Peptides against a protein of PDB entry 3V4O. Designs and how they scored, part 110

Target 1, 234 residues: chain A of PDB entry 3V4O
Amino acid sequence: DQPLAKDKVALLIGNMNYREHPKLKAPLVDVYELTNLLRQLDFKVVSLLDLTEYEMRNAVDEFLLLLDKGVYGLLYYAGHGYENFGNSFMVPVDAPNPYRSENCLCVQNILKLMQEKETGLNVFLLDMCRKRNDYDDTIPILDALKVTANIVFGYATCQGAEAFEIQHSGLANGIFMKFLKDRLLEDKKITVLLDEVAEDMGKCHLTKGKQALEIRSSLSEKRALTDPIQGTEY

## One batch from the design tools (peptide; made by RFdiffusion4, then SolubleMPNN)

Design b2_p19_2_s4 (from b2_p19_2, 7 letters changed)
Fold by OpenDDE base, seed 4:
Structure b2_p19_2_s4 (fold): chain B 234 residues (1-234), chain A 19 residues (1-19)
Amino acid sequence: as target 1 above (234 residues)
Amino acid sequence: MEFLQSYDPLLGEEYKKYL
């Protein structure tokens, strides 16, 4: 039988109007479209745009309060970011230039806190660059993660690489969301779904050699975003 | 949330990188 979720909760953050960094456009549309898709999947979705550091931390805290044993938690982020030593950092709109880890939110710290909630599934969809921040050589001291085998990372780009949005006068998806949105509603194990998204991205000549999806997962059960909520008739 | 019209990013070949 397919797994059941106690509940399904998603936090979507799109940062675009940075104060000290280049402005972006795609996060607006990406967050909007992803919101609609996840709601069709019966996620409780909180979608926020252009968050300061303080607001981002508060949003994450509130998100964590909605998590509990067996709950599916999904965090989506679109905006500036970096990766140092395998740790992903989301950059708030009020981050200084240059920014350091102390100015940003570490995704792995959020994962640790999600594990403490004994969630049924932890999904991170990170539409951000993953290049090293040369202005921060700090290796974060993180608590050891539990072996929960319920973790999925979907990185919009490869380690050390960049994520892109189209240069357009109007509003368009980022590259990652363009392909993700076409498959997100499919009833498939989330890692299988993302693998298919990766293949779709790879077939496009515009993205070849430029941006490729990376999946990092420890998922021992066939969990899908389409999994029904316990006690709910669908 | 208001409806926003999305455009296909593949219509253009110029990209803006995230940072």
Scores: peptide ipSAE 0.023, ipTM 0.535, DockQ to the pose 0.053
Fold by OpenDDE base, seed 1:
Structure b2_p19_2_s4 (fold): chain B 234 residues (1-234), chain A 19 residues (1-19)
Amino acid sequence: as target 1 above (234 residues)
Amino acid sequence: MEFLQSYDPLLGEEYKKYL
């Protein structure tokens, strides 16, 4: 009765060197560390840094090609972003200033496409700000999601809030990854795991009242990132 | 002292916390 994944595929994107926006530092470290962890969990991981809009769209397309019935799909993004009307937008490094939704990738659109693949699990880990972009009042027309009960969002911060990275003498994780990496390998339902990460983050004196993890899910099965791949020996 | 950098390119803020 152990849940099985047909396969496990992850796309990790870290955008740092923006052309028209402030540069970031943590995504480099965060993507690197998450890559190593997910590989230990037998994920097929594609990790990319500093993607233009064109490159991001291509990466997502290639990612979707690897998804199929029963496959676990995980998308991680670290970089600039915003949230308008409940839709999350990832900002490519070549986005103009100001950027609009047409310049960015909508996570909910990706989710819709993932659902069409009949995936076993859809996990989004979004390490980005969730403030409204006041420079764009466009309301995207998105297709309604299907009821698949296999969706998990881990937002690094709350709605309308910012995500942060720590600046000190050297490279450091973003706040989200700082705590996520300590628990990611645990054999627990992904929502339970993220809940524990949220508690750990809540104890951080640096971000109290500034950044808190939000979990949004409809996961109706005990799916874990540690779930074995079908056909493998365990 | 630690400094937090916001990921918001347009509306974000930065702040320092003294430890």
Scores: peptide ipSAE 0.201, ipTM 0.676, DockQ to the pose 0.354
Fold by OpenDDE base, seed 2:
Structure b2_p19_2_s4 (fold): chain B 234 residues (1-234), chain A 19 residues (1-19)
Amino acid sequence: as target 1 above (234 residues)
Amino acid sequence: MEFLQSYDPLLGEEYKKYL
């Protein structure tokens, strides 16, 4: 029995031109490449670069409006970030130095809101560092998540570790996207696909011991990004 | 020569690998 998506919606955010933090380069190229791939998979894709806190919150709100029962939702983020107490925080370009959770967007809060929409699949691809932010001592107050068994996290790096970009000939790609792009179109369960990406990335001699893909999922169905949209015949 | 740029806003470290 082939799973079907009611619709497919993706929000891609790439932050690189930070005001008070080191600038990045890879998010530009990575967002572009991922956009093209997801469109080939019939995703409705909104791709945004260099968002302020206000703009990021608005983008997430608009993204959530497109989600509904059975819809596949994918959130990709490339930029600065941190992880405190198991919660991932995306850093807007106008975040102060140092930043705190109140200046950032909590991914788990977004997940909670996505669950309320009764989505068919929730995929988070987080190309950011996952180090502890010692300047933020706030204990997150998060609402309890529902048991939906449709959640997949692809972390570009391990907990407490850094994510990297490779600069070659003036162009930069994130390590994660470098390998993800080669497999994203494959008709495989999303967790299986990411596992293969993890193996490919593990062979990269540049990041051995520095960056490794982590997959965290509760996905009880064989759902793939290639799943057809209801009412569409291929 | 290839180098890695960290996404860590606190460190901003570059790792250079000479090839």
Scores: peptide ipSAE 0.205, ipTM 0.684, DockQ to the pose 0.338
Fold by OpenDDE base, seed 3:
Structure b2_p19_2_s4 (fold): chain B 234 residues (1-234), chain A 19 residues (1-19)
Amino acid sequence: as target 1 above (234 residues)
Amino acid sequence: MEFLQSYDPLLGEEYKKYL
């Protein structure tokens, strides 16, 4: 009764070198380390850095082409972002200052498109701020989502809060990836895995009161990133 | 001593923590 994936595909995006916004450092390391981990889990991984709006949209389109019925899809994003009215927006490196929704990619729209592919699992790992963008007063009208019970959101921070990276002489992970990488290979239901990551983060004196993981899920099956691909030996 | 840098493009706040 082991759950099986038809295939496993991941798109990882790390934006750091913004043209009109403060530069970041952690996404480089985070994308690199997550790539290696997901490949160990037999994911087909596309990892991209410093994408313009045009490039991000193309990357998402190509990612969606790899999705089909029963496929596990994972989207990871590290960079600037915001959340308005429960919708998450990823900010491309060429976004203007200030940026608005039309300059950004809406995660929930991507989810809608993934649902149309009848995927087996949809995982979003969003390492970005979730603060309100006061310069964008647009209320997005999104298509209604289907009831698929196969959705997991891992938010690096709480609603309305900030995500952080560690600044020192060398390169370091963002706070989210610092803890996620230690557990990602465990054979556990993805929501259970993320819950344990949340506990690990909560024990850290560095981030207590500053950053906490939020898990939002509708997952009715015991799906894990370690689930084998159908037709393969395991 | 560690420093946290916010991803918030508007604030860019640093948080200093002595460990």
Scores: peptide ipSAE 0.215, ipTM 0.684, DockQ to the pose 0.326

Design b2_p19_3_s1 (from b2_p19_3, 11 letters changed)
Fold by OpenDDE base, seed 5:
Structure b2_p19_3_s1 (fold): chain B 234 residues (1-234), chain A 19 residues (1-19)
Amino acid sequence: as target 1 above (234 residues)
Amino acid sequence: SAEEAAREKEEEESGLQAL
């Protein structure tokens, strides 16, 4: 049976013009390219750049309002980030230096809220560093996640490692997006697609031994970004 | 910061900036 999505919704956030942190370049191009690709996949795409904490929280809230039973939700983030105790934190452009969890958005909290919507698929593409933030000693008490078996994380890098962008080119791309964009339109199970991206990225001499794609999934069904929306006649 | 200095060094050497 061909899986059907009730709808497909994506929130893309690219933070680059940080106030108190190094400025980035890749998120601009990466969000743009990903937006165009996801639109070809019939996603409803909201793309936002350089969000403050307030704006990020509002964007996530609005994104969650578009989610419902059977909806495919995709969250992409490019920017500064960190990982503490298995929790991923996206850093707003107005975050202080050093930033802490209270200044950031926890991806796992977003996942919890997505699960409450009974989504058909939850995809997180996190183009950020996953290094421990030593200035944040907060142990987040995460609410228990439900067993929904519809979750896919594509981390641009492995645990404890950095993710990179190439700045010397006029159009900087993140390493992750550079390879992801070439595969994204393929009609494959999302975990298989990401595995192929991992292999492609593994051939990059620039980031060999520094950055590697990590796939973390609990996906018990064959789901693809190419899955058609139910009730859409083409 | 030490982290910023490390990033600047990586940018100079490899053209890579850590996110």
Scores: peptide ipSAE 0.397, ipTM 0.769, DockQ to the pose 0.732; fails the geometry check
Fold by OpenDDE base, seed 3:
Structure b2_p19_3_s1 (fold): chain B 234 residues (1-234), chain A 19 residues (1-19)
Amino acid sequence: as target 1 above (234 residues)
Amino acid sequence: SAEEAAREKEEEESGLQAL
């Protein structure tokens, strides 16, 4: 049987104009392009740029209010980030230099809250670096996640590695989004779709040996971003 | 380091910027 979503909701965050860190360019275009694609897939999309810590936390809270049993939730982030002990941290534009976990948003904490909503699918697309932040020595004690078998992480790069944008052209794109956008509308299981994106990215001569897509999933059902919304006439 | 500087130069020449 075709899997159904109760609803489909996405939060897209692109941080570029950092106060204390290098400015980026790609998140502007990447958020815009992804917004248009997800709207074609009948997602309710909230797209935000250059968020402070306070604004990011509020955006996540509002996003969580839209989630419920069987809802598809998608979080996309483009900006500075880091990974410590398997936890992904999104860096707000007002983060200090150096930043620490208390200045950032932990993706795994968001996942925990999404699981409490009994969502149908949880997708994280993280277009950020995954290098260790040596200025943050905090070992987070995370609550145990539930076994929901509906989780997909698409990391723009491998653990401990960097993700890149191309600044040579007038319009900068992230390497991840450059390939993701070409396949996002395909009616395929989301993990299969991302695997194909990984192969396409692997052919990029600019980032060969520097950036590679990583998929981390626990997805027991054939769920796709193209899945129809329950109660809608098609 | 010299290696970091060489990497940064290569990235600049390639038009790549780390996020």
Scores: peptide ipSAE 0.414, ipTM 0.781, DockQ to the pose 0.577
Fold by OpenDDE base, seed 1:
Structure b2_p19_3_s1 (fold): chain B 234 residues (1-234), chain A 19 residues (1-19)
Amino acid sequence: as target 1 above (234 residues)
Amino acid sequence: SAEEAAREKEEEESGLQAL
């Protein structure tokens, strides 16, 4: 009765060395740590750093080619970002200043394409700010999403807020990854796992009142990142 | 940039940098 994945595929993107925006540090370590953890969970992981708009779009296209019916898809992004009208935008390293939606990748558009693949699970882990971009007045017209009941968003921060990294002893980690990594291997429904991460983050005095994890989900089945791949022996 | 300088100052004071 345990849910099975046909396969498990993850795309991890960490953008740090922006050309026209402040440079970041945490995505390097965060992508590395998450890569190692997801590989332990038998994910096929593609990890990329410092992607231009073209490279990001290509990476997403290649990721989508690996998705099929019953496949678990996970997209992780660490970098600059914004949220307008409930749509999340990932900012490439070559984005202009100011950036606009046409320069960025819309996560909801990626979700639409993932739904077309009839995936078993769609997980988005977005380690980015969710503040409104006042320089972008575009109201996106998105195609209607299907009702698939298999979508999980883990936002590093709440709507309209910032996400942070911390630097100690020359090492930088995102606040979200700091807590996520301690629980990621637990055999729990992904929404339950993220809820526990949210509680752990809530105890962090550094980000109290500044950053809080938000979970948005329509997941109607008990799906976990630990779910076995169909046809594998254990 | 002014934004970068503000973030660097915040990082020095709090150890936090906004993404």
Scores: peptide ipSAE 0.403, ipTM 0.774, DockQ to the pose 0.677
Fold by OpenDDE base, seed 4:
Structure b2_p19_3_s1 (fold): chain B 234 residues (1-234), chain A 19 residues (1-19)
Amino acid sequence: as target 1 above (234 residues)
Amino acid sequence: SAEEAAREKEEEESGLQAL
């Protein structure tokens, strides 16, 4: 039988107008494009741009309130970020230079909270760099995650690498979104969909040897973003 | 930093901007 979602909720964050860091351009277009696509997939979408630490934390809290048993949760982030010891940190626009973990939002902490909601699917799409932040020597000790087998990470780049945006035309897109948007509406298991996106990205001559999509998943069911919402006609 | 300078150079040469 086709998996069903109790509901589908997405939080999209695009940070570009940083106070103490280089400004970006792609998050603006990428958030809007992804918003439109996810709405076509019947997601309830909250899209926010240029969030401070306080605003980001509030947005995540509000997002978590919309999650419940069997709900599909999707978190998309485009902006500055880093990865230390396998933990992904999203950087708010008001983060100091240099930033540290206490200034940022840890994705794995959000995942822990999502698991407590007994969600049907947890998808993280992280369009950020994954370089080590040498200014942060904190070793986070995370509590053990539950075995929920419903987790998918789509990283715009591989561990220790950068993610890029293209500024050739008047509209800048991230490399990840450029390829993701072409496949996002496909009725496929989300890991299969992302694998196809990875292959498409691999053909891009601009980012060969610089950026490659990484999929990290524990997904035991054929869950797709196209899965219908329970109780709805389709 | 040296890394920032390298990134800026790559951005100028390739038209890519690192996030």
Scores: peptide ipSAE 0.401, ipTM 0.772, DockQ to the pose 0.651

Design b2_p19_3_s2 (from b2_p19_3, 11 letters changed)
Fold by OpenDDE base, seed 1:
Structure b2_p19_3_s2 (fold): chain B 234 residues (1-234), chain A 19 residues (1-19)
Amino acid sequence: as target 1 above (234 residues)
Amino acid sequence: SAEEEREREEEEKSGLRAL
């Protein structure tokens, strides 16, 4: 039997116009295109650009309020980021230079809160760099995650590496979204879909040896973004 | 560093910008 979602909710954040960090371009186009695709998949999509720390935290809080038992939750982030000790940090546009974990949003903390909502699926698509932030030596003590077997991380790049955007075009995608958008509507298990995206990205001569998609998943069921919402006709 | 600057220059030539 095909899995059913109680509902499908996505929060998309694209940060570009940083105050104290290099400005980006891809998040604008990437968020726009992903929004359109997810809406075709009957996701309730909230798309936000250039969020301050305060606004990002509020957006996440509101997103969490939309989650409940069996709901599919998807968080997409495009912008500056870093990874320390296996924890992913999204950087708000008003983050100082240098930024620290206290200035940023920890994705794993969000995941913990999503698990408390008993979501049916937790998908994180993180289009950001994953390099160590040497200016932050804080070791976060995180609570152990529950064993929900419904978690999927799609990292735009591998651990310790950078993610890239194409800069020769004003409306160019990030590398990750360039390939993700071509397969996102496919009726496939989300991990299978991402694996195919990884293969497509691997053929890109621009980022070969520089950027590679990483999939981290505990998903034990065949769940897809195309799964119908319970009580609706498919 | 000089190495970081060279990497940035190479990225610029390749048409890529790190996020």
Scores: peptide ipSAE 0.386, ipTM 0.757, DockQ to the pose 0.665
Fold by OpenDDE base, seed 2:
Structure b2_p19_3_s2 (fold): chain B 234 residues (1-234), chain A 19 residues (1-19)
Amino acid sequence: as target 1 above (234 residues)
Amino acid sequence: SAEEEREREEEEKSGLRAL
């Protein structure tokens, strides 16, 4: 009994050219490669680079408009970020230094909105640091999430840790995407797929003790990114 | 901080950059 998606929609954001923060390189390549892979999986992909706060919020709003009952939603972010009290914050390129939650997009808030759409699957792939932002003392009061059992987080790194990109000449992936891209097309439950990516990433000597993939999920069904879209031949 | 800068320099020498 193959699970079916009503549709599959992905929003990919890569922020590199920060105004007040160190510039990054990997998001460019990572977004590009992930875009190509997700399109092979029949995702409708919106890929955006170097978004301001306003543009990021608009992109998320537009993304949410594409979500509906049974739709698979995937949000990928590569860029600066932080995590306070279990809440992940994506940093726009125009964020001030230091940035605070009011300048950033809270992933958990996006998740809440995705749940309201009654999506079939919610996947977050967050290629960002998860260090505590000491300049942000805001304790977010988030509404309780619904029990939808269709949520998967793939964190490029562990809580309180940093995520890294490779600093070599030419095009290079972030550590997370370097391993994710090799398995993303596999017809496996998304949590199983990410677990295998975690093992592959764990073999990277460069990031041993510095970065490790964390999977957080409540997924009661065998949902895969390869799941066919309803009404299509497969 | 000076420590953060040193860590970044060490990371750069290792070929890694923190996101």
Scores: peptide ipSAE 0.392, ipTM 0.760, DockQ to the pose 0.714
Fold by OpenDDE base, seed 5:
Parts: C-alpha cells; structure tokens; sequence
Structure b2_p19_3_s2 (fold): chain B 234 residues (1-234), chain A 19 residues (1-19)
C-alpha cells in the first residue's frame, strides 16, 4: 500500500539581512519558489524571512505544534549556518559576531522534538554552510535520538564545506535550490529524489569541487513528498 | 582574516557567495 501522511507541514526559513554578518540574496527567491512547490504538494507551508533568534525559536515551536503522529514534517533553512561535531546550527539575523551555539538553533534538537511527535517523516533541507565555527568550542550534550527510521537530511554541501549562492544583478537561486526545484514535484522516494538532485548539481560547473549535496538518511519506508494525505483521494 | 578576505574576493570573482 502507498504510504499515507496524516498531514504535511513545512516550515521554511530564509535569512538574508543579517545585522552583523554578510547579507545574502538567494534565500528570498529560494523560500518563495519552494513555498509554491510544496503548496502544490499539499503541504501546509509557513514561510518566514529574516528571523531573529526569538522569532526563529517561536516559529519552530509553532511548527512543532502542528506535528503529530504520522504527519510529514519538513524544515527548510537558507542562510548562514555552521556545523560543530555533527550538529547543525541555523544563524538568526540578529546573531552576534562571532555567534555561538546559544545564539543559534540546533537542528538536531529540533529533530529530537519532532521524534517525540511520532511524525511519519522528518525532512531537513539545510541550505547553509557546514564549516566548523572556531569561535564556538561548546560541545553540546544532546539527548539520544530514537530509532524512528523516518529521517532525511538534505545538506546543500558536504561536511566542513561551504554552500553558495549565485552573485549577479537581480534575483537568483542558491545552488541547492536551483536544482532541487526542478525535481521536487516528482513522485519518488525522497532519498531517491535528492540523489537525482545531487547528480544534477554535480553537473554544475560553477560549484564543481566546491559544493556537493550530501544525503543523510535513515528511512526504512518509501516515503515521498508526493504521498497523499489520509482522507484525500488522488 | 586576510585569508578569508582573499577567499571572499575570489568567490566574488567567480560569481559565488558563500552562505
């Protein structure tokens, strides 16, 4: 039987206008385009731009309230970020320079909370750098994750590497979204879809040797973003 | 750092900006 979602909920965050860090451009278009695509997939989408730490935490809290047993949850983030000891940190626009973990939102903490909701699928699409933040020597002690076999991480870049956006006049996508948007509506297992995106991105001459998509998953079922919502006939 | 600045300049020349 085709897997069913009880509901499909997405939180999209694009941070561009940082107070103490370089301004970005791509998150605006990326969030917009992803919003439209996910809505076509019948996701309930909350899209937010330029969030402070307080606003980001509130947005995540509200997102978590929409999650429940069997719900598909998708978190997309585009902005500055870093990765320390395998933990991904999203940087709010009001983060100090330098920022530390206490100023940022840890994705793995969000995952832990999503697992408590007994979601059907947890997808994280992280369009941010994954370089070590040397100004943060904190080793977070995170709660152990459950074995839920429903987790997919799509990292825009490899561990320890940077993710990029295109610089030119006007609006442009980040590298990750440039390729993701072309396949997102395909009825494929999410890990297969992302693998194809990775191959497409691999053909990009601009980021060859600089950026590559990393897929990290523990997904024991054929779950797709196109999976129908329970009670809805397709 | 000066090295980071050079890297940013190279990225700008390449038409890329690190996130």
Amino acid sequence: as target 1 above (234 residues)
Amino acid sequence: SAEEEREREEEEKSGLRAL
Scores: peptide ipSAE 0.390, ipTM 0.759, DockQ to the pose 0.742
Fold by OpenDDE base, seed 3:
Structure b2_p19_3_s2 (fold): chain B 234 residues (1-234), chain A 19 residues (1-19)
Amino acid sequence: as target 1 above (234 residues)
Amino acid sequence: SAEEEREREEEEKSGLRAL
């Protein structure tokens, strides 16, 4: 019996043109490619580039309004980021140098809010570095998550490590997206799909020993991005 | 900084840029 989604909604954010941090290139192409793929999977996709803190918070709020019971929610982020105490922080383009948690968006807080919507699936694809930010000593106190068994994190890199983009060619591409895009349309449980992407990425000689995909999941059902939307007649 | 410049040169040489 194939699982059904009430709806499928994705928010894609690519931050490149930072004011106080090194500029990036890959998020532009990566967001574009992922947008096209997710639309083929019948996701309602909102794609945004170079968001300030205020704009990012608003985008997340609007994204949450589209979520409801049984809806598949996917958040993709490409840009600068860090991880402190197991919490992932996305860095807006207007973040100061150094940035702190108060300047950034905490992914786990977004997850908590998604759980309140009783979503059918929560997928986070985080194409950012996961190094500790030594300039931020804040220990976040987060609300306890519910046990929903519908959560998947795809980290572009391991804890404490960096994620990379390739800049040999005129068009930069993130390492994570380079391999993710080749498998994203496959009808497989999302964790299985990401595991295969991890193997493909492992064959990349450029990032061997420097970047590896990490999957963190609590997914008790065979949920796939290809799952049909409820009410869709074939 | 001098360190940032060195890191940038190494990234340019490797063809990889950290996000």
Scores: peptide ipSAE 0.400, ipTM 0.770, DockQ to the pose 0.826

